# Peptides against a protein of PDB entry 7AE7, part 63

Target 1, 321 residues: chain A of PDB entry 7AE7
Amino acid sequence: KVYKDLREFLEVLEQEGQLIRVKEEVNPEPDIAAAGRAAANLGKNQPAVFFEKIKGYKYSVVTNVHGSWQNHALMLGLDKNTSTKDQFYELNRRWDKFPVPPNVVKREAAPCKENVIDKDINLFEILPLYRINEQDGGFYISKASVVTADPEYPDDFNKLNVGTYRIQVKDRDRVGIQALAMHDIAVQLEKAEAENKPLPIAITIGNNPLVTFMASTPVGYNQNEYEFVGALQDGVPMDIVKSDLYDHLYVPAGSEVVLEGHIIPRVRTVEGPFGEFPGSYSGARLQCEVKIDRITHRTNPIFENLYLGIPWTEIDYLMAL

## One batch from the design tools (peptide; made by RFdiffusion4, then SolubleMPNN)

Design b2_p14_3_s2 (from b2_p14_3, 11 letters changed)
Fold by OpenDDE base, seed 4:
Structure b2_p14_3_s2 (fold): chain B 321 residues (1-321), chain A 14 residues (1-14)
Amino acid sequence: as target 1 above (321 residues)
Amino acid sequence: APGVKLKEFEVSEA
């Protein structure tokens, strides 16, 4: 099976008994993190947790979407009981199909374009933000697929980067982004900042699970993650759509939320701490700041966020295949 | 080949 979006995947997770639906209103803190921990304690079969109602917010949260081997099997469109070994063999077999170019769909065909916010932007109205860990220095968007391009080669689709980066909410329309030197986004940002230019960015939330997987998987600078998604879909192209602000940025057509904006050149602000990541992800640092200039979103957008707090976090599953 | 090593998830029962 191939998934167009997060919703199709969540439906399959629910059908397969790999999703817990919390229908009762929860407090953003500590209930989301607590329920995630409880789900992770259910043993080897860690379900996704879908929170339908969050106090003070309009929209839902889903966490732990990639939080088990069963979920990974289902992501690949395999039987949920497929062994990790067989998942690996299948992943490698499909990887050899690279590149599988995506389909560029029209704006009208892209669910991520159902709603537009281009003024009075407030991230708190769109995303049910919460602290993932008690020690976190703020609210994080931890499972976004961030789209950037090479500012010297904006039309080179092979240099279009889709990556996962730590994103702290800084204001209603601003986020801090951790762009480390080892990330392709850092190379692109360096080029933009050399000329004191903004770097165009699209922060996409709630995607096809293979997009999220590939955004968390290191690839070559001249390799497009969307072309790997098509490979991992066993040769079925994924659907992308042009961003509203930038002709050279393409986002997943099915994204729940797309934050379009720019990295402000040569601005650094305090970001962090984010408690669960050791080493380079731990502590407070001066990091880049993104101005959000436009939001597009699906009706009743689902905020997909990373679950953290137990050994073998969701990120370990995302990086283990 | 993807440089991704299958980590055996030893769920450490902590």
Scores: peptide ipSAE 0.006, ipTM 0.475, DockQ to the pose 0.021
Fold by OpenDDE base, seed 5:
Structure b2_p14_3_s2 (fold): chain B 321 residues (1-321), chain A 14 residues (1-14)
Amino acid sequence: as target 1 above (321 residues)
Amino acid sequence: APGVKLKEFEVSEA
């Protein structure tokens, strides 16, 4: 089975008993994180947790989407009881299908383009933001697939990077991003900053689960993550669409939310702390700042965010593959 | 193997 978007995957997770739906109104803090921890404590069958109603917000949150081997099997379109060994075998078999080029769809065919916000941007109106950990210095977008290009080679599709980075919400239209030297985004940012130019960016939230998986997977600088998504879909191309602001940036057609903007050149602001792992906080550091210039989103967008509770977090599963 | 872009958990081989 291939998924076009997060919604098709969540439907399968629910059918397979790998999603808990919380229908009662919850407080964003501490209830989201607490429920995620409770789900992680269910042992091997760790479900996703879908919060339909969040106090003070209009939209829903889903966490722990990748939070079990069963969810990983389902992501690959396998039986949920597929052994870890067989999942690895199948993943490796499909990996050899690289490259599988994506389909570029028209704007009118892309669900991520259903709604547009181009003025008076307020991230809190679109995303039910909460502290993932009690001691976090702010609200984090921890499961975004961030799209950037090489500013020297913007038309080289092989240099289009889709990565997962720590993103702290700084203001209504501002986010901090952790671009470490080992990340492809840091190479691209260095080139932009050398010329004192903004780096175009699209922060995509709530994707096809294989997009999120590949964004969390290191690939070569000249390898496109979308072409690996097609490989992992057993040779079925994924659907992408051109960003609204940038001709050279392509986003998943099915994204729940797309934050289009730019990294401000040579600006660094305090970001953190963030509890990336239980009992370990990455301290506050000066990090890059992104201005959000445009939002596109699906109607009733689902905020997919990472669960970082007790051991066997989504990161542990994303890292184990 | 798909590498993990997130933090080097030194998974200490237990």
Scores: peptide ipSAE 0.013, ipTM 0.484, DockQ to the pose 0.031; fails the geometry check
Fold by OpenDDE base, seed 1:
Structure b2_p14_3_s2 (fold): chain B 321 residues (1-321), chain A 14 residues (1-14)
Amino acid sequence: as target 1 above (321 residues)
Amino acid sequence: APGVKLKEFEVSEA
């Protein structure tokens, strides 16, 4: 089975008993994090947790989407009881299908384009933001697939990077992003900053689970994560669409939310702390700042965010690959 | 190679 978007995957998780639906209105803090921790205590079969109603917000949150081997098997379109070993054999078999080029769909065919916000941008109106950990220095977007390109080779699709980075909300239309020197985004940013130019960026939230998976998986600088998604879909291309602001950036057609903007050249602002691991906080650092210039989103967008409560955390499953 | 990280995960479940 192949999933076009997060919604198709969440439907399967629910059918398979791997999704808990919270229908009652919850407080963004502490209830989301508390319920995530409670779900982690259910043992090896940790379900995703879907919060339908969040006090003070319009939209929903889902967490722990990748938080179990059963969810991982289902992501691969396998039986949920497929052994870890057999999942790995299947993953490796599909990996050898690389590259599988994506389909570029028209704007009108992309669900992520259903709604547009191009003025008075306020991230709090579109994302039900909350502190993941009690001691976090702010609100984090922790499962975004961030799209950037090489500014010297904007037409080289093989240099299009889709990565997962630590993102802190800084203002209504500003986020901090952790671009480490080992990340492809840092190479691309260095080139832009050398010219004192903004780096175009699209921060995509609520994706096909294989996009989120590949965005957390290091690949070569000249390898496109979308072409691996097609390989992991057993040779079925994924659907991408051109960003609204940039001709050279492509986003998943099914994304729940797309934040389009730019990394401000040669600006660094304080970001953190964040609880990357249970009981471990990375300190505050000077990080890059992104201006959000446009938002596109599905109607009633789902904010997918990482669960970081108790090991095994969702990050352990995403990094284990 | 993706297969190396996957082996580290099998070891952590043991």
Scores: peptide ipSAE 0.007, ipTM 0.492, DockQ to the pose 0.020; fails the geometry check
Fold by OpenDDE base, seed 3:
Structure b2_p14_3_s2 (fold): chain B 321 residues (1-321), chain A 14 residues (1-14)
Amino acid sequence: as target 1 above (321 residues)
Amino acid sequence: APGVKLKEFEVSEA
């Protein structure tokens, strides 16, 4: 099985008994985080948790999508009872199929383009934002696939980077992003900032689960994560679409939400603290700031966010393979 | 090998 988007994957998770649907209205805090912890405590077979109704918000949240070995097996289109060993062997076998180039679809064929917001941008109208940890300094978008390019080689598709970064909401149309020197985005940002230019960015939320997996997986600077997604789909290309603002940025065609904008050159603002690990908060640091200039989204967009908590959280599974 | 990205952040603060 190959998935075009998050929705097709959530349908399979639900069919396989790997998704809990919460139909009752919940409070963003503490209920989302509490339910995530409760799901993690269900043992080795941790389901995704889908919140249909969140007080004060219009749209839904899903957490713990990658939060178990069963969910990882299903992500690979395998039987949910496939052993971790067999998942690892299959993943490595498919990895050797790299590169599998993506399909570029027309704008009209891309579900992420169903709705457009280009004025009066307010992230709180689109994303049901909540604090993940009790001591977090704000709201975080923790499971975005962030698309950037090399500003010296914007037309080199092999240098297109899709990465996962810590993103704090700063205002209605601004986010802080942690771009560390070890990340490919930091190389691209350094080049833009050397010329005092904005770095074009697309922050994509609620993707095909293999896009999220590859965005969390280090690859070479001259290797495209979408070409690995095609490899992990056993040679089936994924669908991408051109961003609305930038001819050189391509986003997953099925993204639930796409935040298009730019990293403001040579601006650093306080970001954090954030509870990256249980009982460990990374301190407040000066980080980059992104201006959001355009949003595209699916009708009734699903906010996919990480579950963070006790060891063997979703992040531990994303890293263990 | 897949999966290494997110844990490497802790090691640089030591």
Scores: peptide ipSAE 0.018, ipTM 0.522, DockQ to the pose 0.038; fails the geometry check

Design b2_p14_3_s3 (from b2_p14_3, 9 letters changed)
Fold by OpenDDE base, seed 1:
Formats: sequence, structure tokens, C-alpha cells
Structure b2_p14_3_s3 (fold): chain B 321 residues (1-321), chain A 14 residues (1-14)
Amino acid sequence: as target 1 above (321 residues)
Amino acid sequence: PPGPSLKEFEVSEA
């Protein structure tokens, strides 16, 4: 089984009993985090939690999408009861199919392009933002696949980076992003900042689950995460589309929300704290700042965000493969 | 620390 988008995966999770649908209106805080913790207490079969109605917001949230070995098996299109050993074996077998180039679709064929916001940008109107942890210094977008390119080689598709980074919402059209020296985005940012240029960025939310998986999986600087997604789809290409602002950035065609903008050169603002682990908060730090210049989104976009709770957390599963 | 990379949560098995 291959998934075009998050929605096709959520449908399979629901069919397999790996998704809880919360139909009643919830408060963003503490109910989303509390329900995540409650789902974690269900043991090894931790389901995704889909919140249909969130007080004060128009759209839905889904969390814990990758939050179990069963969900990982289903992501790979395997039986949900496939052993971790057999999942690892199949992952490695498919990894050897790299590269599998993506299909570039037309703008009109990309669901992420259904709606456009190019003025009066307000992230709070599109994303049901909440504090993931009680002591978080703000709202986080914790499960985005962030697309950047090498500013010296913008046409080198092999240098296109799709990564997962900590993103704090700073304002209606501003986010802080943690670009560490070990990340490919930091190499690209260093090149842009050397010339005092903005780094083009697309922050994609609610993707094909293998995109989210590969964005969390380190690859070589000259290896494209989308070509690994195709490999992990057992040789089926994924669909990508050109970003609206940048000819050299490609985003997943099925993304629920795409935040297009730029990292402001040589600007650092306070970000954090964030509860990275239960009982562990990273301190406040100076981080990069992104201006959001354009949003594209699916109609009734689903905000996919991390579940952070009692181990095993969603992140533990995303890393363990 | 890196932001919560999907790689930070492996630490809870120790």
C-alpha cells in the first residue's frame, strides 16, 4: 500500500483500529495533550488521535500518527502486526532502491494548492495552535517537513533538503526555527548568511507519512529525501509540486499546509523553552527567524503535530526505524 | 540540544 497524502494514511489507521476520533469539541489546552497521554497509556498499540473540533479554531488536529510500531508497519504498507525485525528488514530492502525520483505534478493537480493566502497572513487562522507541554514557551509546529535548497546550487535537486526542525510560532507570520550545525539546513543557511541573503524555505505540514519519516531520517547532503520516499514506497514515486514563491523548491503535492517564506539573514530571536522529553525542557535559545510570505493549503487542512508524552512517544518510533 | 528532531526521543530506552 502506498499513500498519496496524510488523509489516505489516516483512513487506513482508522480502518485498522489505530486512530481514535474525538468528535466532541475539546479545549486546545489541556485536552489535546491530555488525550495524547491517555492514548499512550493504552500500551504498545498507541493510536493516532484525531480531534475534529477545537474550541476557538476552525480546523482539526491529528497527533501520534507515527506513535506505534503498528502505525509504522501500516506506513510501510505492511500488516499492522508485522514484527519490528521484519519492518526493519523490509525498510532496508527498500532503502537499496534509492534513488526513486519523484513525479513533478502541475500546480492544478496538487491538493496543497487548493487555497492560497498571500496577504494578512495569520498562522492562527490556519493551524489550531496549542502548547504541547505545559511549560512550553509558546506554540510549536513539531512535525513539519521543512524544504530548503543549497543557495549556490539551487538547480541541484540532490541538494534539496527535507528536514524536521523545531519550529516555534513567534507571531502571525513569523516562526523561529532551530537550525543546528549538524543539519543540512544549517549548511545552506550559512551560505545564504555569508552573502546576507534570505534563505528560501517551505514549511510543509500534514504529509504522506513516509515524507515525515524521511524528513526525520538523516541522509547525505547530496541525497534527496523524496528519492528515498520513492524507495520506501517500494519503487513508487511520490508526487511533488513546485513551490509558489521559488522555482527551485518542491513540496509534497498532498501537503495539508505549506508555509512559504524565508529565513531572515543574520537575525536570531529567543525561542523556547520546549519540553523535548518528559520532565526535560531545553532552555531558551537564540534561533533563526522565518518570515512567512505565502500559505497554500488544502480545504479543511489537518494540522499534524507531534505527540509528546510518556515514552514511547511518537518521536521514539520515528527514530527507532 | 537540537529542537525535537524525531531523533531526540530514542534516548528514553536507556
Scores: peptide ipSAE 0.014, ipTM 0.472, DockQ to the pose 0.043; fails the geometry check
Fold by OpenDDE base, seed 5:
Structure b2_p14_3_s3 (fold): chain B 321 residues (1-321), chain A 14 residues (1-14)
Amino acid sequence: as target 1 above (321 residues)
Amino acid sequence: PPGPSLKEFEVSEA
């Protein structure tokens, strides 16, 4: 099975008994993190947790989407009981299909374009933001697939990077991003900053689970993550759409939310702390600042965010493949 | 207080 978006995957997770739906109104803190911890304690079959109603917010949250080997099997469109060995075998077999170029769909065919916010941007109106860990220095967007291009080669689709980065919400229309020197985004940012230019960015939230997986998987600088998604879909191309602000940036057509903006050149602001692992907080550091200039989103957007409460975390599964 | 457990939520298991 191939998934066009997060919603099709969540439907399968629910059908397979790998999603818990919380229908009662919850407090963003501490209830989301507490429920995630409780789900992680259910043992080997760790379900996703979908929160329908969050106090003070209009929209829903889902967490722990990649939080088990069963969810990984389902992500690959396999039986949920597929062994880890057979999942790896199938992953490797499909990897050899690279490259599988994506389909560029029309704007009118892209669900991520259903709604537009281009003025008075407030991230808190679109995303039910909460502290993932009790001691976090703020609200984090932790499962975003971040799209950037090489500013010297903006039309080179092979240099289009789709990565996962730590993103702290700083203001209504500002986020901090952790662009480490080992990340492809840091190479692209260095080129932009050398010319004192903004780096165009699209922060995509709530994607096809294979997009989220590939954004978390290191690939070569001249390899496009979307072409690997098509390979992992057993040769079925994924659907992408042009960003609204930038001709050279393409986002998943099915994204729940797309934050379009730019990294401000040569600006660094305090970001953190964040509990990346249980009992381990990365310290506060000066990090890059992103201005959000436009939002596109699906009607009733689902905020997919990472569960990090107790081992095994989603990141442990995402990094184990 | 112990954070809410999943048992404290209206959990719809499908």
Scores: peptide ipSAE 0.008, ipTM 0.461, DockQ to the pose 0.024
Fold by OpenDDE base, seed 3:
Structure b2_p14_3_s3 (fold): chain B 321 residues (1-321), chain A 14 residues (1-14)
Amino acid sequence: as target 1 above (321 residues)
Amino acid sequence: PPGPSLKEFEVSEA
C-alpha cells in the first residue's frame, strides 16, 4: 500500500485498529498530552490518537502517528505484525532504489491548495495549538516538514532540503525555528544572511507519513528527501506541487497545512525552553524568526503534532530507523 | 492530578 497523504494513512491505521478516535470535546491542555501518555501506556501496540473536537478551536489534532512498530509497518505498506527485523530489511532494500523522482502536479490537482489565507494571518485559527510539555515556554509545531533551498543554487532540485525542526509559535504570523549548525537549513540560512536576504521557507504540516519519516532522517546535502520517499514507496513517485510564493520551493501535494514565508535575516529572538526529552529541557536560546506571509490548507485541516512522553516516544521510533 | 486515562474518552475502537 502507498499513501498519497496523511488522510489515507489515518484511514488504514483506523481499519487496522492502530487509531483511537476521541469524539468528546477535550481541553487542549492537559487532555491532549494526557491522552498521549495513556496511549503510550497501552503497551507495545501504541495507536495514533485522533482528537475530533478541541475546546476553543475549529479543527482536529492527531498525535502518535509514528508511535509504534505496527504503525511503522503500516507506513511501509506491510502487515502490522511484521517483525522489526523484517521492517529494517525491507526499508534497506527500498533505500537502494534511490533516486525515485517525484511527480510535479498542477496547482489545481493539489489538495493542499483547497483554501488560501493571504491577509490577516492567524495561526491559531488554523492550528489547534497547545503546550506539549508542562514547562514549555510556548506552543510548538514539532512534526513539520520544513522546505528550503540553497539560495545560490535555487534551481538545483538535489539541494532542496526537507527537514524537521522544532518550531515555537511567537505570534499570529510568526514562528521561531531552531536551525542548528549541523542541519542543512543552517548552511542555506548562512548563505542568505551573508547577503542580508530573507530565506524563503515552506513549513508543511500533516503529510504522507514517509515524507515525515524522511524529513526526520539525515541525508546528504545534495540528496532530495522526496526522491527517498519514492524509493521507500517501492519505486512509486510521490506527488509535489510548487509553493504559491516561490517557484523554486516544492511542497507535498497532500499537505494538510502549508505555511509559506521567510526567515528574517540577522534577527534572533528568545525561543524555548522545550522538553525535547523526558526530564530534559533545552534552555531558552536566541533562534531564527520566520514571518508567515501565506497559508494554504485542506478543508478541515488536521494538525499532526508529535507525542512526547515516557520512552518509547514517537521521536524514539522516528530516530530508531 | 494524573490526566484523564483513555478509558475516560469515548474511544471508538474500529
Scores: peptide ipSAE 0.009, ipTM 0.460, DockQ to the pose 0.023
Fold by OpenDDE base, seed 2:
Structure b2_p14_3_s3 (fold): chain B 321 residues (1-321), chain A 14 residues (1-14)
Amino acid sequence: as target 1 above (321 residues)
Amino acid sequence: PPGPSLKEFEVSEA
């Protein structure tokens, strides 16, 4: 089975008993993190947790989407009881199909384009933001697939990068992003900052689960993550659409929310702390700042965010492959 | 830190 978007995957997780739906209104803090920890305590068969109603917010949150081997099997379109060994064998078999080029769909065919916000941008109106960890210095977007291109080769599709980065909300229309020197985004940012130019960026939230998986998987700088998604879909291309602001950036057609903007050149602001691991906080550091210039989103967008709690965390599964 | 390798998971399921 291949999934077009997060919603098709959540439907399968629910059918397979791998999703808990919380229908009662919850407080953003501490209830989201508490319910995530409670779900993690269910043992090896950790479900996703979907919060339908969040006090003070209009939209929903889902966590722990990749938080078990059963969820990983289902992501690959396998039986949920497929062994870790057989999942690994199938992953490797499909990896050899690279590259599988994506389909570029028309704007009118892309669900991520259903709604547009181009003025008076307020991230708190679109995303039910909460502190993931008790000691976090702010609200984090921890499971976004971030799209950037090489400023020297903007039309080279092989240099289009889709990565997962730590993103702290700074203001209504600003986020901090952790671009470490080991990440492909840091190479692209260095080129833009050398010329004192903004780096175009699209921060995509709530994707096809294989997009989120590949955005968390290191690949070569001259390899496109979307072409690996097609390989992991056993040769079925994924659907992408052109961004609204930039002709050279393409986003997943099914994204729940797309934040389009730019990294401000040579600006660094305080970011953190963030609890990346239980009992381990990365200290506050000076990080890059993104201005959000446009939002596109699906009607009733789902905020997919990372579960961070007692091992095994969702990040442990995303990095175990 | 990097998450546990797939090999570390196989040891915990056994």
Scores: peptide ipSAE 0.006, ipTM 0.481, DockQ to the pose 0.021

